# Designs tried in a protein design run: peptides against a protein of PDB entry 2AUS. Part 128

Target 1, 323 residues: chain A of PDB entry 2AUS
Amino acid sequence: ADIKREVIVKDDKAETNPKWGFPPDKRPIELHIQYGVINLDKPPGPTSHEVVAWIKRILNLEKAGHGGTLDPKVSGVLPVALERATRVVQALLPAGKEYVALMHLHGDVPEDKIRAVMKEFEGEIIQRPPLRSAVKRRLRTRKVYYIEILEIDGRDVLFRVGVEAGTYIRSLIHHIGLALGVGAHMAELRRTRSGPFKEDETLVTLHDLVDYYHFWKEDGIEEYIRKAIQPMEKAVEHLPKIWIKDSAVAAVAHGANLTVPGIVKLNAGIKKGDLVAIMTLKDELVALGKAMMSTQEMIERSKGIAVDVEKVFMPRDWYPKLW

## One batch from the design tools (peptide; made by RFdiffusion4, then SolubleMPNN)

Design b2_p18_4_s4 (from b2_p18_4, 11 letters changed)
Fold by OpenDDE base, seed 5:
Structure b2_p18_4_s4 (fold): chain B 323 residues (1-323), chain A 18 residues (1-18)
Amino acid sequence: as target 1 above (323 residues)
Amino acid sequence: KREEREKKSREELAKILA
């Protein structure tokens, strides 16, 4: 999520009409909910699917989806995309994750050895998915971006870990325990980040959602429910972006592929095949798509398909047809 | 104890969401 991307401007004279679209912070409350993502603090106990079903009931929604499964016993950051934003989870599923884990060692190990061995697990690790995973039980490499030991109390090791999506912390702890020679198990796990979603002021409970929905429906106070729901654009902050002309927005919103002439600015480092977010000049999410060109090709070429549009989010009527 | 707390939390949540 924290990858800084340079912005390359192709058309520095491109302006946007302020009357077109609905910028993320200017949506009526009903529209904000329709294009919303909740940064949910998932309690321990329920499945991620049960929690999504409860959110749908609380907020009277037809559709919702989550940005990556947490086990029943695991608490913390669960992004839940609402209604028309539901498919934005496609951007969140592959995003990096952070956890705080409590590892219990099955024997005594000197602190210096714990620290040394855990540092060796930064980088590439080989994992097998657990039996309960819907993923094929093939050995796979995963990245551990960082391990930060927070506390060591005898046999209990509290640590923060940043990992590639689909890294199994339980398996990591098992391997650390083997490397220490005493064995270990995962005592506790909390997810503290899921891509752009983290433990911050946007983190809300299911109880908060009940109360905030009541305040809106019974008392006419929308402020709380508005703050509890993030715009769907939050869910794509970690993706490379392409910003397009107002004249290109309606075409893309109709499912047309983005062509090179429609590009105003773009992030550096886009590769062919990357998932990219197509944005308006007001930072509204139009669509997700697959890059058909690199950033360099999108700069150098005057024509061609830049992005194969896979999923449109923006309504077709927010911008006029200008073709 | 933990599983009982998780069960209790789920039951309490289910009551609040009912």
Scores: peptide ipSAE 0.030, ipTM 0.713, DockQ to the pose 0.069
Fold by OpenDDE base, seed 4:
Structure b2_p18_4_s4 (fold): chain B 323 residues (1-323), chain A 18 residues (1-18)
Amino acid sequence: as target 1 above (323 residues)
Amino acid sequence: KREEREKKSREELAKILA
């Protein structure tokens, strides 16, 4: 999520009509909810699916989905995409995650050795998914981006860990315990980040959502519920982006593939096969798609399919057909 | 303690949803 992507401009003269679309900051409250994502503080106890069902009940929604399962016992950052935004979770599933974990050691180990061994687990690790995982139990490599030890209290080690999606922290702690020679288990786990969603002022509880919905429906105060819901565009901040001409927006919103002439600007480092976000010049999410070209090919070529459009989000009527 | 916190959180959520 923190990778600053360079923006390459192909058409510096491209303008956007301010009358078209609904920028993320200018949506009426009902439309904001329809295209929203909640940065939920999932409590310990319920499943991620139960929490999504509760949000649907609280906010009177037909559809919602979450940006990656947390175990019942795990608390913290659970992005919940609402209504028309529900499918944006596809951008969040592959996103990096951060956790704070409490590891309990089964024996005494000097702090210097704990620190040294845990540092060796930064980088590539081999994991086997747990038995309860719906994921096929194959050995797979995962990246540990960083381990930050927060506190060591005898046999209890509190640490922050940044990991590739689908890294099992319980398995990591088990392997650290084996490497320390005493064994270990995961005592506590909280997710502190899921891609662009983190512990910040946007993090809300289920209780907050009840109160904020009540303030809106009974008192006519929309401010709280508006702040509690992030625009769906937040859920794609970590993806490479392609910004398109106003004249291309309606076609893409109808499910047409993005062709090279429609591109105004794009992020550097797009590879063929990457998941990309197609954006308007007002930073509205039009669609998610698969890059059919690299950034370099999209710059050098005058024609061809740049993006195979997989998931349209924008309504067909926000921009006119200009063909 | 943790199981009690998880139980309490479920009970609080059940009250919010009732």
Scores: peptide ipSAE 0.029, ipTM 0.724, DockQ to the pose 0.072
Fold by OpenDDE base, seed 2:
Structure b2_p18_4_s4 (fold): chain B 323 residues (1-323), chain A 18 residues (1-18)
Amino acid sequence: as target 1 above (323 residues)
Amino acid sequence: KREEREKKSREELAKILA
């Protein structure tokens, strides 16, 4: 999420009509909810699916989905995409995660040895998925981006860890305990980040959602529920982006592939096969798709399919057909 | 174990919706 991507401009004269579309921060409350994502503080106890079912009941929604399963006992950041935005969770599944974990050691180990051994687990690790995982139990490599020890109190080690999607912190702690020679287990786990979603002012509880929905429906106060729901565009902030002409928006919203002439600006470092977000010049999400060209090819070529459009989000009527 | 979790989740939901 923290990768600043350079923006390359192909057409510096491209303008956007202010009458077309619905910019993320200017949607009516009903439309904002239809294209919303909640940065939920998941409580310990319920499954991620139970929590999604509760949000649907609280907010009177037909559809919702979560950006990556948390175990029942695990608390913290669970992105929940609403209604028409439900499919945006596919952008969050491959995103990096951060956790705060409490590791309990089964024996006494000098602090210097704890620090030295935990530092060796930064980088590539080999893991086997747990029995409870729907994933085939094959050995797989995962990246540990960083380990930050927050506190050591005797046999209890509190640490922050940044990891590749689908890294099992319970398995990491087990291997650290083996390397220390005393064994260890995961006492507590909280997810503090899921891609662009983190512990910040946008983090809300289930209780907050109940209260904020009542303030809107009973008191006519929409401010709280509006702030509690992020626009779906938040869920794609970590992806490389391609911004398109107003004349290309309706075609892409109808499921047409993006061609090179439709591109106004794009992020540097797009590779063929990357998941990309197609945006309007008002930063509205039109679609997700697979890059069929690199950034360089999209700059140098005058024609061809730039993006294979996989998932459309924008309604077909927000922009006029200009073809 | 599943039924006991579903029971606790229903009790927690009832507390959230009360």
Scores: peptide ipSAE 0.031, ipTM 0.732, DockQ to the pose 0.054
Fold by OpenDDE base, seed 1:
Structure b2_p18_4_s4 (fold): chain B 323 residues (1-323), chain A 18 residues (1-18)
Amino acid sequence: as target 1 above (323 residues)
Amino acid sequence: KREEREKKSREELAKILA
């Protein structure tokens, strides 16, 4: 993600054994798939669940999950976590989102007024979840981080918007239309970003996946399918990280909580209750967990539970048991 | 600058409509 976090080193002498684990860049293709995330360009039409089912069929997978629902008519960035990485989607659900939206106004409004009013919607907004949402239909506050008007053509307004997770762009457009006095509706919507996943060279279609899987299975060419799948570590790039000693990895991989003595380095600005990624010194994702201490407490304390481990990803045998 | 923005806007619209 765009925020570079400061790294505080607690143990500058800590080394890692190169024979232990499987760094993201050194995974055999089968293991890479088992710990993979696809940056899918979801087509308009299918549900996010249908698309996940298609990916499972195309790639012959037992399980997969998506990093946040797109409506059937909405296209664009849908992270799909594969196999052993499936649970990494929990890191993407709370992540910020970006969209490009086409708003259609129900009356004529001067361009200067459109620009002025849309700028007022940057910041905190009050929304009611739609009927189709599993979320209780209570009023809630959401953040609009930015609105960038791309084009205004009469009653059509094309804009980019960065929002807090679970902001409804359809509801935002409805409120903008009310504020303009003419009303508006969402004509088109595309998601251009979901946390660390964006429109870039890693974005692939369902058709690309069919072709790339064929090239691997029938022609023995793994390059395309390897590039089409990101390591699961990509899905946690936006989270605060804690890097741990080799001697702590096996314990955490067995589901033990991370204790302060296991920490080698960590990001600044961790608060109690934050979702954090526990990493090896080779930048392998061991687990996700809840911070039980701040960064400052993790520096100052010699003992105690630093992270309550919620989801283990690393196999138990990648690092030796040293307890 | 305007033409580049208009081009980019059309490209983003084309992606939404695809």
Scores: peptide ipSAE 0.007, ipTM 0.435, DockQ to the pose 0.030

Design b2_p18_5_s1 (from b2_p18_5, 6 letters changed)
Fold by OpenDDE base, seed 3:
Structure b2_p18_5_s1 (fold): chain B 323 residues (1-323), chain A 18 residues (1-18)
Amino acid sequence: as target 1 above (323 residues)
Amino acid sequence: SSKLDRYVAPLPAHKYPP
């Protein structure tokens, strides 16, 4: 999420019609909900699926999906995409994650040794997935981006950890405990980030959603429920983007692949095979797709398929067909 | 630790919708 990407302009003369589309900040409340993502503070106890079912009941929704499972006992940041935005959660699966964890040591270890050993776990680590994971139990490398010790109280170590997607904190703590020579287990875990979603002013509880929905439906006050729901575009902030001409939007919204002439601007560092977000010039999400070219190829070429469109989000009628 | 209460405090049962 924190990777700054340069924006390369391919067509500096491209304009957008202000009458077309619905920019994320200009959606009516019903449309905002239809294209929304909740930054939910998942409580400890329920499964991520139970919490999604409750959100659907609270908000009278037909469809919702979560941006990566939290275990029942794990609290914190659970992105929940609503209705037409439901499929955007797949963009969050490869995103980096942050946690605060409580590690309990099975023996006494000097604080200096705890700090030294935990620092050695920054970088590449070898993990085996847990038995209950849908993932094949093969050894795999994962990156630990950082470990920040917040507090040491005897055998209890509170720490923040930034990790590559699919890093198991329980397994990390087990390996730290082995390296310390005393063993350790994960006592508590909270997720504090999932890609662009973090603990900020957008984080809401299930209780907040009940109250905010009531204020809207009974009192006519939209402000709270509007703030509690983020536009689906937030769920793709961490992806490389390609911005397209107004004339290309309707074709992509109908499921056509993006061709090179449709590109106005794009992020640097796109590789063939990358997941990319196709955006309008008003920063509306049109679709997700697989890059068929690098950034350099998309600049240098005059024609060809730039993106294989996998998932359309934009309605077909927001932009006119200009063909 | 008082720092943990923010991360591990269970929500009361009445805060869960039915």
Scores: peptide ipSAE 0.021, ipTM 0.566, DockQ to the pose 0.128
Fold by OpenDDE base, seed 2:
Structure b2_p18_5_s1 (fold): chain B 323 residues (1-323), chain A 18 residues (1-18)
Amino acid sequence: as target 1 above (323 residues)
Amino acid sequence: SSKLDRYVAPLPAHKYPP
């Protein structure tokens, strides 16, 4: 998520009409909710599906979806996309995750040996999915980006771990315990990050959502519920972006593929097949799609399909048809 | 209090709406 992507400008003369669209920071409260994502602090106990059902009940919503399942016993960062934004969670499924874990060792191990062995688990690891997962039990490689030991207290090891999507921390701890020669199990787990969503001032509880919804509906105070809900555009911050002309927005909002002439600016390093976010010049999410060209091809070519549009988010009427 | 409670203030599980 912290990858700074260079922005290449293709059309430096492209302007945007301030009367068209609804920028993420300027949506009326009802529209903000319709295009919202909650950075939820999931409690331990309930399933991710039960928590989504509660949010729908609390906020009087028809639809919502979560940005990647947490185990019932696991707390922390669960992005929940609302209403018209529900499908944006697909951008979060492949995103990196961070956890804080408590590992309990089944025997005494010198601290220096714990530190040395845990450092060997940074990088590529082989995992088998747990029996309870809906994922086929095939061996697969996953990347551990970093392991940071926070505290060692006898047999208890508290650590932060950054991982590729679909890495099983329980399996990692089991393998660390085997490498230490004493065995280990996962005592506790919290997710501290899911792509662009982390433990920050945007993290809210189910109780916060109850209170903030009541303040809006009973007292007419929108401020709290507005701050508790992030714009859907936050859920795509980690993706490579392509910014398009005002004249291309309505076509893409109707499900037309993005063609090269519609591009104003784009991130460097887009490859053919990458998931990309198509944005307006006001940083509004129009659609998600599959890149059909590299960044270099999108710069060099004068024509052709740049992005195969898979999922439209923007309403068809926010920008005029200019074709 | 779990060792995670030092880094994370977990909300009490008993206050969640039914």
Scores: peptide ipSAE 0.024, ipTM 0.531, DockQ to the pose 0.187
Fold by OpenDDE base, seed 5:
Structure b2_p18_5_s1 (fold): chain B 323 residues (1-323), chain A 18 residues (1-18)
Amino acid sequence: as target 1 above (323 residues)
Amino acid sequence: SSKLDRYVAPLPAHKYPP
């Protein structure tokens, strides 16, 4: 989410018809829910799958999916994509994560040594997935973007950590404890960020969802449930984007690959093979796809497949067929 | 209370309809 990407304009004269589509802020409540993502504060205790099942029950939904598993004992930011937005979680799985963790040391260590050693864990680390992980237990590198010590109280170290997706904080703490020479374990963990989703005014509990759904269904008050659900476009804010002509939207919504003539503007730094979000000029998510060209190739070329469309989100009827 | 509570953003107060 923190990667600022320059926007390169290819067609500065391209306009959009205000009558077409449903911009993220203009969706009727039912449509907003169908294309929604909840920034859930997952309680400690339940699995991420149990929480998703409860959300489906609370909101009377057929489908939902989460943007990256939290262990039962781990609380905090769990993006839950709803109904037609369910598959947007594929954009969130690879997104960076932030946690606040409580590390308990198994011996006394001078504060200066704690600070020095923890700083050495910023950067690339080698991890092995835990036994309970569905991931093959091969050694892999993961990036630690930052470690911020918040508090040291004897053997308790409270810290903020930004990490690459699939970094195991428990394993990080174990390795820090080994480097300190005393050993350590993870006492507490909260996820404070998952890509574009963070602890902010959009963070809601399961209790909030029960109440807000009740206010909507029984009292006709849509405001609370509307605010509790983010548009699916929130879940792709961290991806490189390609904005397309109104005339290209219906084709992409039908599953056609994006060709170079359909591009109005795009982010800098797209590489071949990158996951990209295809957007309308109204910032509506049309589809996710794989870039088949770099940004530079998409600028310089007049033709060719720019994006291999993997997953369409937009309904086929929001924009007219202009072919 | 978790030691984490001091560093967690306060949840939006339960906004009940007035």
Scores: peptide ipSAE 0.020, ipTM 0.525, DockQ to the pose 0.914
Fold by OpenDDE base, seed 4:
Structure b2_p18_5_s1 (fold): chain B 323 residues (1-323), chain A 18 residues (1-18)
Amino acid sequence: as target 1 above (323 residues)
Amino acid sequence: SSKLDRYVAPLPAHKYPP
């Protein structure tokens, strides 16, 4: 998520009409909600689906979806995409995750040995999905990006861990316990990050949402509910981006594939097959799609399909049809 | 009170891969 992607400009003279579209910071409150994502602090106890159902009830919404399941007992960062933004959760599935975990050891282990063995679990690990996972139980490699030990208190080890999407922390702790020779289990788990969503000023509770919705509906105070909901564009911050001409926006919003002439600027390092965000010059999300070319091919070629458009978010009428 | 409740602070920018 935090990799600064270089931006390559193809057309430095491309301008955008300020009258077209709705930039993420300039949406009316109703439209902001329609294209919103909540950085929810999921409480321990409920399922992620129950929490999504509660948000729909609190905010009087027809549709919502979450950016990756947290177990009932797991708290913390659960992105919940609203209404027209609901499908943006697909951008969060491949995103890295961070957790704070409490590991309980089944025997006494010297602190130096705990630190040494946990350091060996940074990098590539072989995991098998747990039995309860709908995922086929094939052995798979996953990346552990970092392990930071926060506290060691006898048999209790509190640590922060950054992981590739679909790494099972319960399985990691089990394997650490085996490597320590005493065994271990996951006592507690909190998710502290899901891609661009982290524990920051945007993190809100279900109680906050109740209060903020009340302040809006009963008192006419929009400020709180506006701050509690992030624009859907937040959910794609970690993706490689392609920015398109105003003249291409309506076509892509109608589901047309992005062709090379429509590109104004793009991130470096796009590979064929990557999930990419198609953006306006005002940083509005038009669509998600599959890159059909590399960044280099999109620079060098004058024509061809650059992106196979899979999921349109932008309404068809925000930009005029210029073709 | 969960020991986890104390560690809600965002730690410095680890190289969080995209």
Scores: peptide ipSAE 0.025, ipTM 0.534, DockQ to the pose 0.187

